# Peptides against a protein of PDB entry 2AKA: the designs that were tried, part 1

No score or structure here was measured in a lab: all are predicted.

Target 1, 299 residues: chain A of PDB entry 2AKA
Amino acid sequence: MEDLIPLVNRLQDAFSAIGQNADLDLPQIAVVGGQSAGKSSVLENFVGRDFLPRGSGIVTRRPLVLQLVNSTTEYAEFLHCKGKKFTDFEEVRLEIEAETDRVTGTNKGISPVPINLRVYSPHVLNLTLVDLPGMTKVPVGDQPPDIEFQIRDMLMQFVTKENCLILAVSPANSDLANSDALKIAKEVDPQGQRTIGVITKLDLMDEGTDARDVLENKLLPLRRGYIGVVNRSQKDIDGKKDITAALAAERKFFLSHPSYRHLADRMGTPYLQKVLNQQLTNHIRDTLPGLRNKLQSQL
Positions, changes and structure headers below are counted from each chain's first letter, unless a header gives other numbers.
Peptide ipSAE is a variant of ipSAE made for these designs: the mean of its two directions, with the distance scale d0 fixed at 1.0 Angstrom where the peptide's residues are scored. Compare it only between designs on the same protein; published cut-offs may not carry over.
The geometry check fails a fold that doesn't show the stated peptide or that is severely misdrawn somewhere.

## One batch from the design tools (peptide; made by RFdiffusion4, then SolubleMPNN)

Design b1_p10_2_s4
Fold by OpenDDE base, seed 1:
Structure b1_p10_2_s4 (fold): chain B 299 residues (1-299), chain A 10 residues (1-10)
Amino acid sequence: as target 1 above (299 residues)
Amino acid sequence: LWEEIDAILE
């Protein structure tokens, strides 16, 4: 069972090499959410490194197939430059930015062509996530006026697939009823069978409010439930606060919060990573036989 | 590859 995720990684790489991208219904987890919902921060917290593009507006402009592989060594590899091992994660970030710009140009547009990044690390569980552009309503800079629809169309190419799980990232400091992530998830998964809710920014909620009902799966029930996380603030990121220290602070947050202490063992980034590993593994096990049969029938 | 998948799933 431990080898199922790496096996699907090989399938992803093979299909990417032959130009078969979003058309294949591979078992995968797509990460969706509004801009600044905290998607990139969640992924970086898994790796324990700063390696994703940051900034205001749309930072993720191509799908990023992030393949995390537990290993004794720490390095990254891109499918588009095989054989090059990156040990400096700043260089990883720069490569993502460069490869994005190479395809999209200078207009800050988007492309549906994935970037495939594999990260080997002793700090990760085997996990593959597809990071998708953040949903937006307002074009910025040189973005096309229809950028909102372009992003939505791109997301729909992934999340409409039956074998795609949806990691819906929503900030707690915004009305959950207006969550872009949950809206798109509900559109394609009306019964909440494929959606995993992640609630970020729990530490930024207004005083006297909490997301207890959401996290207890009582407000907007998902079959796969919700997991709350606390990411580093922008100030912490700018101040180069260590991710390990941030994870400790996250644990402390949940344990000390009156509304969340009883949920603390089922909250936080480490728990999320574990759950996603298990969910993906089980999902692969359940879907691969059907996928095999489908592909064989098409030959 | 599919044979490998089958072996893992069994």
Scores: peptide ipSAE 0.029, ipTM 0.728, DockQ to the pose 0.195
Fold by OpenDDE base, seed 3:
Structure b1_p10_2_s4 (fold): chain B 299 residues (1-299), chain A 10 residues (1-10)
Amino acid sequence: as target 1 above (299 residues)
Amino acid sequence: LWEEIDAILE
């Protein structure tokens, strides 16, 4: 089977148009993690552009179905505004914010209704990710007091599906035992069959500490393993540090670190993108026949 | 709508 990811993209678009969300258990990767875990930075690093909402507290407030498509050209399209091609990624960010606010209002609430964004780029592999709101414990501003549970319930709608892979994003500079991402993944995937671990902020660990045991899959084993990444600092983001330069610095970090040098070829954002492309493709191949049969039986 | 989905799957 060829072009499996684009095929699932068409299914996602069709199901979004009819308001099915995740109900039909499409083969997909859901991105989960606590607030400030580095999820948005990972996704932006795949594209090589700044295009996701940023800020303090809650950033992603609706599921974002991010469909990356390898192409000779670079532009973005939203399902909710067909025919409009975005070449300025700042406008992409503004559209996400506007479309989010249109549904949620100004109270910083959440909605389970996805935004579908397709990005064509020569710098990406074919890959679809569902970016989900960051898990939080403390309501801010006009958020409802139960916002933590609203977010959790939204995430559960995706990650409980058998055909959903889980990209669990955890910061290395926090206790992994307290990782919101790994906690929710363990709850719905106790045997670690559907979970891919991403460890961010490896460059921010205390001196004399490392995440080697985690990255070697020895501490909290996942069948699909862990991949470490180094994202831009908030200072670098505010200063508009080039993502290409950041990716080079990431490579240098792993190669030069005594604890990670031996893992360097299996670490970093480019490797993560490759692995996700392969795993998603294989996952679709395994699950699509069953899905097709199910759908055809309902016709 | 189901016909459209079927067409996508073919």
Scores: peptide ipSAE 0.027, ipTM 0.705, DockQ to the pose 0.667
Fold by OpenDDE base, seed 4:
Formats: C-alpha cells, structure tokens, sequence
Structure b1_p10_2_s4 (fold): chain B 299 residues (1-299), chain A 10 residues (1-10)
C-alpha cells in the first residue's frame, strides 16, 4: 500500500500527457476555500517552503496538482518542463506564476488546465493535492464580471466527481455557517462522506470564543472529521518566518489552549499530513479496481 | 502498470 500514491501519480502524469486527465475520475483530494482562507499556507506548511503565489485577490488561477513525494533529496519538478530540477523554491513560485500567465494572459483570468508540480522532500509524506482557485465574489483588475461563476464552475469540475475527496479549508475567525468551502462541499457532498474539514486561523478568533464544537465534529458533522491548524500570520510570511518554528508554535498553541488541549494530538499540520496520506491511500485502494475496469472498457 | 496495481492490491 505504500506505493499507491506514487502509482496514481504516474497515472496522473500519463493521462495528463495524452490529454485524458479530464475524462478519468482519478482518486484525488481537491482543496477548496474562499480567498484568504489559508489554503496556500497549509500546503506550504506541508513542504516546509514558501513556493506558492501570494497576494491580494485570486492568487491560484489554474488548478495546481501538487504531488508530494517523500525522498532523501529535496527538489521540485514540473511536468511541463521535465528534467529541470528546482532546488530554489522561490524559482518554483516564479515558474507557477509564469506558467499561469502564459496560459491565462495578463488579465488575471483563470484556466482549468492544471499545472503539475512534484516536490521531492525528506520532510513530506506521500500526498497529492489539487489546489484550486479561491472562491470570490468581486472581480479584480481585468477579470470578467462573471469570474465568481467561472471559479465555481472550475471547482465543480473537480468536486462533483465521485472519486474526489474535498479538503474544505475554512477560517475560524469567520462564521462557519458562511464558509464558502463548507457550502460548496455540502452542495456536492450533502452527507459529508467525501469532505475533510480544515479549520485555519484558530489563533485569530475573538477572545472568549472557540471552535471546539466544530473541531469535535458536533456542529456540522463530517464523516472524515475536522482538523484545526495554525498558519503563519501574513506578517510572519512577509518576514520569512521559518515554517519549522511556526509548526512548533502551532503545537504549543493547541497544547496551551484551554479549549483545544484535549484535542492537541489530533490537531496541527503534521497530523493533517498524516491523516491525508492515510485517507488518500485508502481511497486509492478502494477506487482503483473500479477505475481499472472502467479504463479497460474504454479500450 | 495495471499488473503492478493488481499486485499491490492483492
């Protein structure tokens, strides 16, 4: 079972190369959330590097298939430029931006064509995620007035597929009832069978409030539950605060918080990575036989 | 590839 995620990665690459990726319901995890929900920070915390586009508005404008592979070496590789090993993750960020602009132009539009990025690292578990554009209601720059619907339609292409798990990223410092991530997840997964909840910004909640009921799966139950995380502040990101230090601070946050201490061993970025690795592995095991049969029937 | 998958799933 240890090789199931890398195996599916090879399938993803092969199907992407032949343009078949859109027609096959591969087991995957789609990451959804509103703008500034903390999606990019969660992914960067997995890698331990700053490598995703940042800024105001829509930063992710193409799906990013992020394939994390545990390795003794640390480097990144894009499917669109195989053979080039990136060891500077700032260059990875720049390549994502350049490749995005190459397809979408300079109007800050979106494209459903994925960017495939593989990251080898000793600091990651095997894990593949599809980072999707953040949900928004307000167009910026030269974006079309219907950008909200374009993003929604793009997300729906992923999250409506039966073999797609949904990583719903919601900030705790906003009303969970208004969570864009949980709203879209509920729409396509009304029974909460495919959705994993991630609650960010727990450290930014108003004094006297907490997300304990959410994290204990009591408010909006998901079969796969909720995991709280604490990301770096925007100031810390801008100041290039070390992610390792941030992860230590996250651990301390949960251990020291009266409302979360009892949950601390089931919270935080490292635990989230472990859970996602396990859930994806199990999901692949459950779905591959059906995919094999479907593919054979199409030959 | 599918043979490899089958071997893993057994």
Amino acid sequence: as target 1 above (299 residues)
Amino acid sequence: LWEEIDAILE
Scores: peptide ipSAE 0.027, ipTM 0.712, DockQ to the pose 0.150
Fold by OpenDDE base, seed 2:
Structure b1_p10_2_s4 (fold): chain B 299 residues (1-299), chain A 10 residues (1-10)
Amino acid sequence: as target 1 above (299 residues)
Amino acid sequence: LWEEIDAILE
């Protein structure tokens, strides 16, 4: 039997080629969070490469369908430039920026048209994520004053769909009650059935505070629970600190922290990858029969 | 293209 995630990847590619039918609800995981919540760092940690646009304000300005595929080789391919294999991930970053600017222009606007990026790597599990623009309240540059609502509307196109799982990314060093990610997730998933919580920046919490109650699913319960991660600092990112070393430091953080050591085996980026792979696989298994029936009825 | 999708789903 073919792996379910690669199967859905082929469906995604096919639907992108023909223009996606608005009535199609493909099983997927949408990544949501405020600006600087740590979304890009989580995704880069999965790949083990720096390849996403960086900067202040809205960095992701188009949906990025990131298809991770376990392979013996390491390279990236874009759907918009088939046949070109990228082995330099800096070139991948530049292509994302160029393709974004091509569609949105130079005004730092947004577009709902996805970029489809597939990354083959021996270091990844099969996993597809849709990275969405970070929620913001403050327009920057030439952005329209209603950019907040434009972003929200774009996110709603994904997260309102029943077969969309939501990866809600929230920083621990901010009030979780004010988490943009959890707010939007609760709006469209009030029972917490489709939402997976990711808590970033656990290493940046004020001394004497911790997120134990959140991570133990006691404060704002989600059926799919919460996973804490520790990303590289901005200094480490700028200094091109090795992601492998950062993952080791993350493991050490959880093991050595009095509030988190008992949870350490269910925390961190590698565990998050595994959980997301399993969650997506199971979700596809549950939803694909219904999708197949719907598609067959239209053929 | 629909035939291709159907083939993928089979």
Scores: peptide ipSAE 0.029, ipTM 0.715, DockQ to the pose 0.646

## One batch from the design tools (peptide; made by RFdiffusion4, then SolubleMPNN; from b2_p28_1, 17 letters changed)

Design b2_p28_1_s3
Fold by OpenDDE base, seed 5:
Structure b2_p28_1_s3 (fold): chain B 299 residues (1-299), chain A 28 residues (1-28)
Amino acid sequence: as target 1 above (299 residues)
Amino acid sequence: SAAEEQRKRIEEALKEIDELVEKLKKLE
């Protein structure tokens, strides 16, 4: 079943060539969440490399179509620079920043034009995600005063599509009832049919508090449920803590926590990857016939 | 023409979908 996603990647490349105005609902997973919700860390944990831009304010300013492909080799490719293989993931980060700046300029504006990044790795499952700009309410630096609305409008272009699954990333150390990710998901998916909840920062919750009810799908139920993850701390990132070691620590966290130990086998980054792979594969299967018919009708 | 180019792109996309469908059939 993992062989379907790479073919969808080719389809995405083809659709990118058709242009953004094509009324085509590709089967995809859009990643949504507030700034600093932990989206970038989740994606980097999937790859096992540090490769996403870091900094203050809005880091992701263009949609990033991240195509993960299981392979015996490890390298990255961009659609905008075909033929160039990146083996240094720091160079991947720099290319994302450069390509973002090329379109948005120096004013830290946003653009709806996607960056397409394909990562081949033995450490990934086949998976395609669209990382979207983090939701914010306060413009920083040279950002336009209406940046919140611009981001929202951009997100809506993706998450309103019927064939789009929504990976809603929310930090546990904030009021989950006010999660920007869950709010936007509820707006466009009121029945919770397309939304997968990810709860980050479980290790940063106040002593005596836990997210058990959420993770058990009892508080804010989603049809596709919730998966908790523990990302590297900023200290760990700055200290260049190995992602593999971080994943082991994540496993230990869930196993040792009184509130989560019974859920441990259905928590953590590896389980999340597996679930997303399976759900995307099934979603592709279910949506392909309709997509084909729609494309055919455009001829 | 732009229209012809668009048609070609759609046809390419359809080809990719057809390949996916065939692969799905083999996995079932």
Scores: peptide ipSAE 0.226, ipTM 0.835, DockQ to the pose 0.420
Fold by OpenDDE base, seed 3:
Structure b2_p28_1_s3 (fold): chain B 299 residues (1-299), chain A 28 residues (1-28)
Amino acid sequence: as target 1 above (299 residues)
Amino acid sequence: SAAEEQRKRIEEALKEIDELVEKLKKLE
């Protein structure tokens, strides 16, 4: 079977290199969620490294096209910094921050211009994700008062496209009915055909409560279902708990929890990676004929 | 020019897609 994800990566790189002048709906997965929903932690868990900016308020201020490539070696490359291989993922974090600030300035503004990051690793499956700014209603710093709408407008540029799958990240310790991720997903995908639900912070739910009904796809049904994950706590991150240990703890969490034991084999970060890889691959295959026609029309 | 580069990349991509589509058809 042919791996189609690298093809899409090459297309993304080519179009980004020329300022994305080609209006093409590339098969991709856009990651959406409110601030502190756990998006960055999910992505870092895929890579097994700490490499995304952290902080208060809006951390992701440009779309990050994250291309994961299974490889015998481990390193990262930026499209804007050709020829440089990053082996220190702290340097990757710093480069994302620097490149973001270069375009947006010091006012913590946002830009729709993507950062393209490719990560080669023996520990990843081939997967391409677009990390989008977290939805917020509260401006920080010298951000304009309408920053909420600017973020929404940016997100809409991605999630409205028919070939875009939506990874909706929602925390379990908040009312799911108020999930920013699920709200925007429902707005652009009312039939729930393109949306994959991720439920984070399952370990932070109040005692006596659980998200079983959500994870069983009974509360707010999505065609593509829900996958629960347990990210590192802020304490664990600050304490430099490694991701490998966190993944083991996540597995233990699902296996030991009375409400989730029966779902344990269909939960957790490793399973999420597999599902996303499979769904993206299938989605690419299904969209290839249409993509070909669109490409041809651009000549 | 950017337009020339775009055309080149699109042509390359089309070739790759066509090859993949043909391979997939043969495997069905």
Scores: peptide ipSAE 0.214, ipTM 0.828, DockQ to the pose 0.578
Fold by OpenDDE base, seed 4:
Structure b2_p28_1_s3 (fold): chain B 299 residues (1-299), chain A 28 residues (1-28)
Amino acid sequence: as target 1 above (299 residues)
Amino acid sequence: SAAEEQRKRIEEALKEIDELVEKLKKLE
């Protein structure tokens, strides 16, 4: 299954070459979540490196096509600067910020123009994700008052596509019924066929409360279910806690928690990566015939 | 021509899809 993702990357390149007029829905996973939902941390946990912009408010302001490629070497490449290999992931972060600012300016505006980042690593499964701007209701900096709607409109360009899977990232320490991620997913996927739920911040829930019902897919059922993860705390991030250590702590959390121990083998970042890889692979298989027919009809 | 170039791009994409389909079949 791991060998399919590189082929999908080639397919993405081919589709990109056709141009915007082809209206081709690529099989992909769009990552959606509110601000501070833990979306960036989930993605960084996949890579095992800190490389995404951080801060208050909206940090992802352009779609980030994140292509993870299992490799014996570890480095990153951007499509906008071909041939440059990044081995320092802080430089990757800086490049994302610089490239974002180049297009959007310093006003913290957004742009629908994606940044394409490929990460080669021995620690990743082959996986392609589209990280989308975090949903927010609060403009920051010089953002326009309607930034919420601009973000939503941008997200809708991706998540409305039939071939788009939705990774809905929601924090457990907030009312999941009011999750921005789950709301938008429900809007475009009312039957829950394309949505994978990720529940973050399980370790930050109030004492005596748990998200067991959600994780067991009993509260807000999704066909593809929910996966709980435990990200590094902000303190841990600021303290530069190693992601590997954090993943071990995550495993310990699920195994030791009375409400989650029975689910532990179906929780955590490593399991999420595996599931996403499998789901994407299957989704590619299911959608390719339709894509082929559509392309053929354009000849 | 632009039309010919577009056709070529589509054909290339079809080739990639076909290769991917074949790879998937082998993995089943």
Scores: peptide ipSAE 0.204, ipTM 0.825, DockQ to the pose 0.406
Fold by OpenDDE base, seed 2:
Structure b2_p28_1_s3 (fold): chain B 299 residues (1-299), chain A 28 residues (1-28)
Amino acid sequence: as target 1 above (299 residues)
Amino acid sequence: SAAEEQRKRIEEALKEIDELVEKLKKLE
């Protein structure tokens, strides 16, 4: 079943060529969350490389369609730069920044036009994710005062689609009842049928507190449940801490924590990858017949 | 024409879907 996702990637590339007005609901997973919730760190942990733009404020300003493909070789390709293979992931980061600036300008504006990035790696499972701009309330630089609503409108273009699964990323060291990710998910998925919860920053919670009830799906129940992860700190990222070492530390965290030890086999980045791969594969199977009929009706 | 080109692209996408459907049938 793992072979279905690469074929869907080809379909996605074909739909991108048809243009923005194709009104086709592709089976996909949209990643949503507030700024600094840890969305980009989760994606980098999947790849095992530093390749996403970093900085303060709004970093992701265009949707990034990230197509992960299990392969014997490691390299990246952009849809807008066909035939060029990137083996240096620093160059991948620079290309994302350059392509973003080309469309949005230097004023840190946003655009709904996606960047399509495919990563081949022996360290990934087949998976397609759409990284969306982080929700914010504070304009930066020359951004318009209504940037919050522009971001929300962009997110709604993805998450309102029935064939879109929602990966809602929330930090544990903030009030989860007020999570921007869970709020937007509840707005478009009131029955919690399409939403997967990810809880980050579990290692940054105050002493004597834990997210056990959330992770056990008892506090804010989702049909698809919650998965906890531990990302690298900003200090670790700046210090070029190896992602493999960070994944080992994540495993150790869950195993050693009294509140999470019993959940450890259903937590962490590797488990999240497996769950997302399975969920997306099943979702593709369920949605393809309807998608075919809709596409045929456009002829 | 632009309409013909769009039709061609849709037909190509349909071929990709058909390939997926056939692969799914083999897995069932």
Scores: peptide ipSAE 0.227, ipTM 0.834, DockQ to the pose 0.410

